# Peptides against a protein of PDB entry 5D63: the designs that were tried, part 176

Target 1, 292 residues: chain A of PDB entry 5D63
Amino acid sequence: SLRRGIYHIENAGVPSAIDLKDGSSSDGTPIVGWQFTPDTINWHQLWLAEPIPNVADTFTLCNLFSGTYMDLYNGSSEAGTAVNGWQGTAFTTNPHQLWTIKKSSDGTSYKIQNYGSKTFVDLVNGDSSDGAKIAGWTGTWDEGNPHQKWYFNRMSVSSAEAQAAIARNPHIHGTYRGYILDGEYLVLPNATFTQIWKDSGLPGSKWREQIYDCDDFAIAMKAAVGKWGADSWKANGFAIFCGVMLGVNKAGDAAHAYNFTLTKDHADIVFFEPQNGGYLNDIGYDSYMAFY

## One batch from the design tools (peptide; made by RFdiffusion4, then SolubleMPNN)

Design b2_p24_7_s3 (from b2_p24_7, 14 letters changed)
Fold by OpenDDE base, seed 1:
Structure b2_p24_7_s3 (fold): chain B 292 residues (1-292), chain A 24 residues (1-24)
Amino acid sequence: as target 1 above (292 residues)
Amino acid sequence: MQERIERMEERFNAFIEEERAAKA
């Protein structure tokens, strides 16, 4: 079953993603097929899937950028009915905004069925051009039409997944305590993470004994990521992944504060040194405390 | 190694729900 999370939703037939046109929050904004760039944010193409309690395999899909929801226009069952962004809530009862999402017959892609109309999200004619129409269309769960099959590329992790990644890392002290601050985290590409670091002013910040040292750098980075998240996205119910760690060296005579994020596959953590913007698999310290 | 995890998420969610209820 599809988990709660943020997804980049890609057509199974052509290299197009489900895109909210211009990221507009206006009601009725077209959702269209659009090209995407791997390992980038793809700003208008991220969707938070929120599972509906007690309704099997059914979700709302909130566009991260606009904060609006995927909406089948008037809930019509007619083939070719527009799919648009529209204001809504995560746990709405409006069937225009409820989507049953289950694996297709191929076992890897998903189909997205409107809960009310029972029609499927369709990349019309499999058109790979930017701005191609996405519409509700008749179909069945079993048919192999790639116009209605979508890969859900997960762009976020749950707190449990983050915890598991930390647990697998060899640079964790035996006295480690972790503190989970949020439930779901958008994991940024390193390029974006680095850009936030650059924009924070940290590259020009001076290390000063006690008054502005490692902990200040690490906290400033986390604050910068938090603010970036708040300023960049209109959707709620998720955070941007950026952890803070306190660690001790092998000799036990030095401590350090630093950041960490997740690798692309979300299986491991990578350390980030906010004093120089470096990514490291081994920062030279074993973490005894983290919050993220 | 024993990991000890404190989940602030649950407390936060409770707070948000309380705030929402107060505003309803």
Scores: peptide ipSAE 0.009, ipTM 0.439, DockQ to the pose 0.062
Fold by OpenDDE base, seed 5:
Structure b2_p24_7_s3 (fold): chain B 292 residues (1-292), chain A 24 residues (1-24)
Amino acid sequence: as target 1 above (292 residues)
Amino acid sequence: MQERIERMEERFNAFIEEERAAKA
């Protein structure tokens, strides 16, 4: 079954993603097909899938940018019914905003069925142009039509997945204690992470003994990422991944505070030095404490 | 703990200062 998380949803037939037009929060804003750039944020094309308790394989889909939800217009079962952004809540009972999401017949892509109408989210005519219509359309679960098949590229990790990635890293001290602050984390591309670092003012910050040293840099980076998240997205129920670690060197006579994020495949962590903006697989310390 | 951090930071800061000087 599909896990709770943030997804980039891509058509199985053409290089087009499900896009909320202009990222608008207005009720009735069209959801359309749009081109995307791999390994970027794709601002209007991220969707938080929230599973509905006790309803098998059924979710709401919240646009991360607008905070509105995928909505089948009037819940109509007519082929060609518009799919739009609309105000809602994560655990709504409104069938217009409930989507059953299961594997297609090919075993890799998903189909998105409206809970009420039983029609499927369809990239009309497989149109790859920007602004192409996405609509509810008649179909079946076993049909192979690529217009109704979607790849769910997961852009986030759960706290448990992040914990597992940390546990696999060889630079974790035996006395390690991790403190999880949130439940689901959007994982940023390094380019975006670096840009936040630049915009924070940290590149020009002066190290000063005790008053503004390694821990201040690391905490300032985390604060900058948190603020960026709050300022960038209208959806709730997730955080932006940016960890803080305290580590000790192998000799046990020196310590450091630094940041970390996840690799592109979410399987591992990479260390980030907030004093110079560097990414390292080995920062020279073994972490005995982290919070993220 | 603080003493240990300071020791490492001094070494690291020296490196950062050198890098910044090289870029100036």
Scores: peptide ipSAE 0.024, ipTM 0.572, DockQ to the pose 0.035; fails the geometry check
Fold by OpenDDE base, seed 2:
Structure b2_p24_7_s3 (fold): chain B 292 residues (1-292), chain A 24 residues (1-24)
Amino acid sequence: as target 1 above (292 residues)
Amino acid sequence: MQERIERMEERFNAFIEEERAAKA
């Protein structure tokens, strides 16, 4: 079963992702196939999958950038019906925007079926060109046609997954208390995380005893990430991952405040020093408190 | 990088005391 989360959705046959053209919020904006760059933020190609309560394997798909939803035009069952971005809500009853998403016969990829029409999201002719048509098309769950098979690459973590990643890290103090602020987190590549840090003004900030020391740097970084999230995305119901930690050294006589994010595979955390922009597996402290 | 921060040290000590009390 597909979990709630943010996904980059890639065709199983060609290196093309489901893209909302120009990231436009206008009703009727085409959803198309488009090239992507691995391990980067593909701005128009991120989709929040929200499971519908009490409807098995059924979701809405909200484009993260535009805040609009994947919509089968007029709910038509005709092959070649346009799939567009359209205004909506996460828990809509509109069958044009409800998608049953289950594993394909290969056990790795998914198929995306419109709840009402029973047609499938199809990369027409498997066209790998930018702007290639994505449409509703006839099909069956057991067919092997790669035009209708999609890999759902998870770009976010739940609060529980983040908590688990923290818990298995060797640099967590026995007195650790964690405070979870949100339910789902977009995990940024380090390059994006670093760029936010650079744009925040922190690289030019000077350490000053008490008045602007480690806690100020760490909080400023979290605030910068929060603002970046608000300014970058129109969808709601998720946050950008950036944690703050308070830690103590092994001797117990020195403390530090710092940030952390998740590794690429989302299984572990990596520490971030906001005073110099460095990433470390061991920052020299064991965390006794975090919020994220 | 290490930094001694009195306020953070106090918070750390508070957590230890609370944890000890909870285990008693």
Scores: peptide ipSAE 0.025, ipTM 0.529, DockQ to the pose 0.087
Fold by OpenDDE base, seed 3:
Structure b2_p24_7_s3 (fold): chain B 292 residues (1-292), chain A 24 residues (1-24)
Amino acid sequence: as target 1 above (292 residues)
Amino acid sequence: MQERIERMEERFNAFIEEERAAKA
């Protein structure tokens, strides 16, 4: 079963992703196929899948950027019916915005069926061109048509997954306490994380004893990421991953405050030094406290 | 970059003391 999360949804046949055109929040904005760049944010192509309680394998799909929802126009079962962005809510009863998402016959990709019409999200003719039509189309769950098969690449982690990644890291102190602040986290590429750091002004900030030292840098970075999230996305119900840690060195005679994020595969954490913008697998401290 | 912070060490020590008190 597909988990709640933020997904980049890519066609199984051609290198095209499900894109909300121009990221517009206007009702009726076309959802189209569009090229994407791996390991980037792909702004208009991120979708929050919210599972509907007591309805098996059924979700709403909220565009992260616009805050609008994937909507089958008039809920029509006619092949070629437009799929658009439309205002909605995560737990709507509107069948135009309810999507049953299950594994395809290949066991890797998914098919996306409209709950009401029973038609499938289809990249029409498998067109790889930017702006290619995505529509509701007749189909079956077992059909191998790549026009209706989609890879759901998860771009977020749950708090539990983040906790597990931390627990696997060797640089955790025996007295460690972690505090979870949110439920689901968009994990940023390092390039984006670094850009937020640069834009925050931290690279130009001067270390000053106690008045602006390691804890101030680490908190400022987290605040910058939080603000970036608020300014960048209209969808709710998720956070941007940026952790703060307090650590002690091996000798036990020095402490430090720093940040951390997750690796690309979401299985491990990587430390981030907000005083110099460096990423490290070993920052020289064992964490006794984190919040994220 | 400055890594050793006296105030942070104090926080660490305070935390350890609180944890010990909670287990007692």
Scores: peptide ipSAE 0.026, ipTM 0.563, DockQ to the pose 0.067

Design b2_p24_7_s4 (from b2_p24_7, 11 letters changed)
Fold by OpenDDE base, seed 4:
Structure b2_p24_7_s4 (fold): chain B 292 residues (1-292), chain A 24 residues (1-24)
Amino acid sequence: as target 1 above (292 residues)
Amino acid sequence: MDEKIERMEAKFNAFIAEVLAAKA
């Protein structure tokens, strides 16, 4: 089954993603097909899938940017019914906003069925143009129509997945203590992570003994990422991944505080030096404490 | 070395404790 998480949802037939037009939070804002750029933040195209307890394979889909939910207009079963953003809650009982999401017959893509109407989210005519209509449409689970098949590219990790990635890293001290602060984390592309770092002013910050040294840099980076998250997204129930670590070198004569993020495939961590903006597979320290 | 580690850990422990308390 689909896991709770943030997804970029791409059509299986054409290079188009499910996009909330202009990221608007207004009720009735069209959800449309739109082009996307791989390995970037596609601002209006990220959806938090929240599983409904005790309802198999059924979710709400919250637009990360607007904080509104995917909504089938009037819950109508008529082909061509608009799919829009609409105010809602993660655990709503409104069938207009409940979506059963399961694998299609191809075993890779998903279909998105409205819980009430039993119609499917459809990229009308497979139109790859920006602003193409997305609507509820008749269909079946086994139908091969690519207009109704969607790839769910996971853009987030659970705390457990992050913990597992950390545990696999060879530069973790045997006495490692990790403190998990949130449950789901949007993982940023390095370019975005770096831009946040730049915008924070850290590149121009002066190292000063004790008063502004490694721990201050690392905390400042995490704070900057946190603020960026708060300022950028209206949805709740997730954080932006940015960890802080304390490490000791192999010789045991130096300690350091630094950041870390996850690799693109979310399987590993990469260390980030907030004093210079560098990404390293080996920062020269074994981490014995972390929080994220 | 030990002094730096102690300072860093103290600072981080305090921060973590505050965050966890706020989220409880």
Scores: peptide ipSAE 0.200, ipTM 0.780, DockQ to the pose 0.615
Fold by OpenDDE base, seed 5:
Structure b2_p24_7_s4 (fold): chain B 292 residues (1-292), chain A 24 residues (1-24)
Amino acid sequence: as target 1 above (292 residues)
Amino acid sequence: MDEKIERMEAKFNAFIAEVLAAKA
């Protein structure tokens, strides 16, 4: 079953992703096929999938940028019915915005079926051009038509997955205490993470004893990421991943505060030094405490 | 070092408490 999370949804036949046109929050904004750049933030192409309690394999899909939801126009079962962004809520009962998402017959891609109409999200004619029509279309779960098959590239982690990644790291102290602040985290590419760091003013900040030292740098970075998240996305129900750690060196004579994020595959953490913007697999400290 | 750890923990605990309170 598809897990709650943020997904980049890519067509199985052509290099096109499900895109909310111009990221507009207006009701009736077309959802279209659009090109994407791997390993970057594709701003209008991220979707928060929220599972509906007690309805098997059924979700709402909230566009991360606009905060609007994938909506089948009038819930019509006619082939070619428009799929648009529309205002909604995560746990709506409106069948126009409820999508059953299950594995296709190939076992890798998914199909997206409207709960009410039983039609499928279709990249019409498999058109790879920017702005290509996405519509509800007749189909079956077992058909091999790539126009209706979608890869769900997961861009987020649950708090449990983040906790597991931390637990696998060899630079965690035996007395480690972790505090989880949110339930779902968008994981940023390092380039985006670094850009937030640059824009925060931290690169020009001076280390000063007690008044602005390692803990201040680490907290300032987390604050900058939090603000970036709030300013960038209209959807709710997720955070941006940026951790803070307190560590002690092997000799036990020095302490340090620093940041961390997740690797691309979400399996491991990488340490980030907010005083210089460096990424390290070993920062020279064993983490005693963290929050994220 | 012990004093620094204590100060850092105090700041972290205060921050965590404020964040959790705001989320409630």
Scores: peptide ipSAE 0.205, ipTM 0.785, DockQ to the pose 0.690
Fold by OpenDDE base, seed 3:
Structure b2_p24_7_s4 (fold): chain B 292 residues (1-292), chain A 24 residues (1-24)
Amino acid sequence: as target 1 above (292 residues)
Amino acid sequence: MDEKIERMEAKFNAFIAEVLAAKA
């Protein structure tokens, strides 16, 4: 079953993603097929899937950028019915915004069925052009039509997954204590993470004994990422992944505060030095405290 | 929201305490 999370939803037939046109929050904004750039933030193409309690395999899909929800126009079962962004809530009872999402017959892609109409989200004619129509269309779960098959590329991690990634890292101290603040985290590409770091002013900040040292840098980076998240996305119910760690060196005579994020595959952590913007697999310290 | 804030504050305070201990 599909887990709660943030997904980039890509057509199985052509290199097109489900895109909320212009990221507009207006009711009735078309959802369309659009090209995407791998390993980047595709701003209008990220969707938070929220599972509906007690309704098997059924979700709302909230556009991260606009904060609006995927909506089948009038809940119509007619083939060609528009799929749009529309105001809503994560746990709505409106069947226009409820989507049953299950594996397709190929076992890799998913199909997205409207709960009420029982029609499927369809990239009409498999059109790979920007702005191609996405509509509700008749279909069955077992059909192999790539117009109705979608890869759900997970762009977030749960707190449990983050915890597991930390636990796998060899640079964790035996007395490690982690403090988890949120439940779901959007994981940023390093380029975006670095840009936030640059925009924070930290590259121009100077280390000063006690008054602005390692913990200040690390906290400032965490704050900058938090602010970036708040300013960039209208959806709620997720955070941006950026951790703070305290570590001790092997000799036990020096401590350091630093940041960390997740690798591209979300399986491991990578350390980030906010004093110089470097990414390191080994920062020279074993972490005994984490805050994320 | 209040519960979240309380948790964050508690965890932050714990972190700061550890930082101070590490710097001592």
Scores: peptide ipSAE 0.066, ipTM 0.647, DockQ to the pose 0.078; fails the geometry check
Fold by OpenDDE base, seed 1:
Structure b2_p24_7_s4 (fold): chain B 292 residues (1-292), chain A 24 residues (1-24)
Amino acid sequence: as target 1 above (292 residues)
Amino acid sequence: MDEKIERMEAKFNAFIAEVLAAKA
């Protein structure tokens, strides 16, 4: 079953993703096929899938950028019915905004069925052009039509997944204490993470004993990421991943505060030094405290 | 070093507590 999370949703037949046109929050904004760039933030193409309690395999899909929801126009079962962004809530009972998402017959891609109409999200004619029509269309769960098959590329981690990634890292102290602040985290590409760091002013910040040293740098980075998240996305119910750690070196004669993020596959953490913007697999400290 | 650990831990514990309280 599909987990709660943020997804980039890509067509199984052509290199096109489900895109909310212009990221607009207006009701009735078309959802269209659009090209994407791997390993980047595809701003209008990220969707928070929220599972509906007690309704098997059924979700709302909230566009991260606009904060609006995927909506089948009038809930119509007619082939070619528009799929649009529309205001809504995560746990709505409106069947126009409820989507049953299950694996297709190929076992890798998913199909997206409207809960009410039982029609499927369809990239019409498999058109790979930007702005190509996405519509509700008749179909079955078992047919192999790639127009209705979608890869769900997970762009986020749960707090539990982040915790697991931390736990398997060799640079964690035996007395480690982790504090989880949120439930779901968008994981940024390093390029985006670095750009936030640059824009924060930290590259030009001067280290000063006690008044602005390692803990201040680490907190400033987390604050910058938090602000970037708040300023960039209208959807709620997720955070941007940026951790803070306190560590002690092997000799036990030095302590440091630093940041960390997750690797591309979300399986491991990588340390980030906010004083120089470096990514390290070994920062020279064993972490005894973290929050994220 | 001990003083640094104590200072950092105190600061971060306070921050964590405030954040968790705000999310309640």
Scores: peptide ipSAE 0.202, ipTM 0.782, DockQ to the pose 0.661

Design b2_p24_8_s1 (from b2_p24_8, 12 letters changed)
Fold by OpenDDE base, seed 2:
Structure b2_p24_8_s1 (fold): chain B 292 residues (1-292), chain A 24 residues (1-24)
Amino acid sequence: as target 1 above (292 residues)
Amino acid sequence: MEETLKRHEEKFLAFIEEVLAAKA
């Protein structure tokens, strides 16, 4: 079963992703196929899948950028019916915005069926061009047509997954205490994380004893990421991953505060030094406290 | 070092408690 999370949704046949045109929040904005760049933020192509309680394999899909929802126009079962962005809520009962998402017959891709019409999200003619039509179309779960098969690439982690990644790291103190602040986290590429760091002014900040030392740098980085998230996305129900840790060295005679993020595969953490913008697998400290 | 650890811990715990209270 598909988990709650943020997904980049890519066609199984051609290198095209489900894109909300211009990221517009207007009702009726076309959802189209569009090219994407791997390992980058594809701004109009991220979708928060929210599972509907007590309705098996059924979700709403909220565009992260616009805050609007994937909507089958008038819930029509006619082939070629427009799929658009439209205002909505995460737990709506409107069948125009309810999507049953299950594995296709190939076991790796998914099909996206409208709950009401029973038609499927279709990249019309498998067109790989920017702006290609995405529509509701007749189909079956067992068909192998790549026009209706989609890879759901997970771009976020749950708090439990983040916790597991931390637990696997060898640089965690035996007295470690972690505090979870949110439920789902968009994981940024390092390049984006670094750019936020640069834009925050931290590279020009000077270490000063107590008044602006390691804890201030680490908190300032987290605040910068939080602000970036708030300014960048209109959807709710997720956070941007940026952790803060307190650590002690092996000798037990030095303490440090620093940041951390997740690796590309989301399986491990990497430490980030906000005083110099460096990424390290070993920062020289064992974490005894963290919040994220 | 112990004083530094305590200072950092108290500062961060205060923040965490405020955030968790606001989210409750």
Scores: peptide ipSAE 0.199, ipTM 0.782, DockQ to the pose 0.594
Fold by OpenDDE base, seed 5:
Structure b2_p24_8_s1 (fold): chain B 292 residues (1-292), chain A 24 residues (1-24)
Amino acid sequence: as target 1 above (292 residues)
Amino acid sequence: MEETLKRHEEKFLAFIEEVLAAKA
């Protein structure tokens, strides 16, 4: 079953993603097919899938940028019914905003069925052009029509997944204590992570004994990422991944505070030195404490 | 080093405890 998380939703037939036009939060904003760039933040194309308790395979889909929800206009079962962004809540009972999401017959892609109308989210005519219509359309779960098949590319990790990634890293001290602050984390590309670092002013900050040393740099980076998240996205129920670690070197005569993020495949962590903006697989310290 | 470790740990634990309490 599909897990709670943030997804980039890509058509199975053409290189088009589900896009909220202009990222607008206005009710009735068209959801359309639009091109995307792999390994980047596609700002209007990220969707938080929130599972509905006690309703199998059923979710709301919140646009991360606008904070509005995927909505089948009037819940109509007519083929060609508009799919729009509309105000809502994560656990709404409005069938216009409830979507049953299950594997298609190919076992890799998903189909997105409106809970009420039983119609499917359809890239009309498989049109790959920017602004192509996405609509509710008649269909069945077993049909092979790529117009109604979607890949769900996971862009976030749960706290458990992050914990597992940390546990796999060889630079974790035997006395490691991890503290989880949130439940779901958007994982940023390194380019975006670095840009946040640059915009924070940290590159121009001078190391000063105690008054602005390693712990200050590490906390400042985490704060900058947090602020960036708050300023960039209107959806709630997730955080931006940026960890802080405390480590000790092999000799046991030096301590350090630093950051870390996740690799592209979300399977491992990579260390980030906020004093110079470097990414390292080995920071030279073994972490005994982390929070994220 | 020991003093630094202690200082960092105490500072960060205090922060973590506040955050976790606020989110509970």
Scores: peptide ipSAE 0.196, ipTM 0.782, DockQ to the pose 0.588
Fold by OpenDDE base, seed 4:
Structure b2_p24_8_s1 (fold): chain B 292 residues (1-292), chain A 24 residues (1-24)
Amino acid sequence: as target 1 above (292 residues)
Amino acid sequence: MEETLKRHEEKFLAFIEEVLAAKA
């Protein structure tokens, strides 16, 4: 089953992703096929899949940027019915906004079926052009038509997944205490993470004993990421991944506070030094406490 | 170092406890 999370949804046939046009929050905003840049934030192409309790394999899809939901226009079963962004709620009963998402016959891609109409999200004619129509279209679960097959590239991690990534890291102290603040985390590319760091003013911040030292830098980075998240996305129910750690060196004579994020594959953590913007696999400290 | 560890830990724990309490 598809897990709750934030996904970049890519067509299985052509290099096109499900895009909310202009990221607009207006009701009826077209959802279209659009090109994407791998390993970047594709702003209008991120969707929070929220599973509906007690309804197997059924989700709402909230556009992360607009905070609106994928909506089959009037719930029509007619082929070619527009799929749009529309105001909604995560646990709606409106069948126009309920999507059954299951693996396709190829076992790797998914099909997205409207719960009410039983039609499928279709990249019309497999058009790879920017702005190509995405519509409800007749189909079957076993049909191999790539117009209706979608890869769900997970862009977020659950708190449990983050915890597991931390646990795999060799630079975690035996007395480690982790404190989880949220349930689902959008994982940023390093380039975006770095840009937030730059925009925060931290590169120009002066280290000062106690009054603005390592803990202040680390907290300032987390605050900057949090603010960036709040300012960038209208959807709720997720956070932006940016951790804070406290560590002690091997000699046991120095302590440090620093940040960390997740690697691209979400399997591991990478340490981030907010005092210089560096990413390190080994920051020279063993982490004994973290919060994220 | 011990003083630094204690200072950082207390600061962060206070914050964490407040946040967790607010989210409960």
Scores: peptide ipSAE 0.205, ipTM 0.786, DockQ to the pose 0.605
Fold by OpenDDE base, seed 1:
Structure b2_p24_8_s1 (fold): chain B 292 residues (1-292), chain A 24 residues (1-24)
Amino acid sequence: as target 1 above (292 residues)
Amino acid sequence: MEETLKRHEEKFLAFIEEVLAAKA
């Protein structure tokens, strides 16, 4: 079953993703096929899938950028019905915005069925061009037509997944205490994470004893990421992953505060030094406390 | 070292508690 999370949704037949045109929050904004760039933030192509309680395999899909929801126009079962962005809520009862998402017959891709109309999200004619029509179309769960098959590339982690990644890291102190602040986290590419760091002013910040030292740098980075998240995305119900850790060195004679994020595969953490913008697998400290 | 650990922990615990309280 599909987990709650943020997904980049890619067609199984052609290198095209489900894109909200121009990221517009206007009702009726077309959802279209569009090219994407791997390992980058595809701004208009991220969708928060929120599972509907007590309705098996059924979700709303909120565009992360616009805060609007995937909507089958008038809930029509007619083939070729437009799929658009439209205002909504995560737990709506509007069947125009409810999508049953289950594995296709190939066991790797998903099909996206409108709950009401029972039609499927279809990349019309498998068109790989930017702006290609995405529509509701007749189909069945067992059909092999790639126009209606989608890969759900997970762009976020749950707090539990983050916790598991931390637990696997060898640089965790035996007295480690982790504090989880949110439930779902968008994981940024390092390039984006670094850009936030640069834009924060931290590269030009001067280390000063106690008044602006390691803890201030680490908190400032987390604050910068938080602000970036708030300024960049209109959807709610998720955070941007940026952790803070307190560590002690092996000799036990030095302490440090630093940041961490997740690797691309979300299986491990990587340490980030906010004083210099470096990513490290070993920062020279064992973490005894973290929050994220 | 001990004082540093204490200082960091106290500051961060205060922050964490405040955030968690606000989210509740």
Scores: peptide ipSAE 0.200, ipTM 0.783, DockQ to the pose 0.635

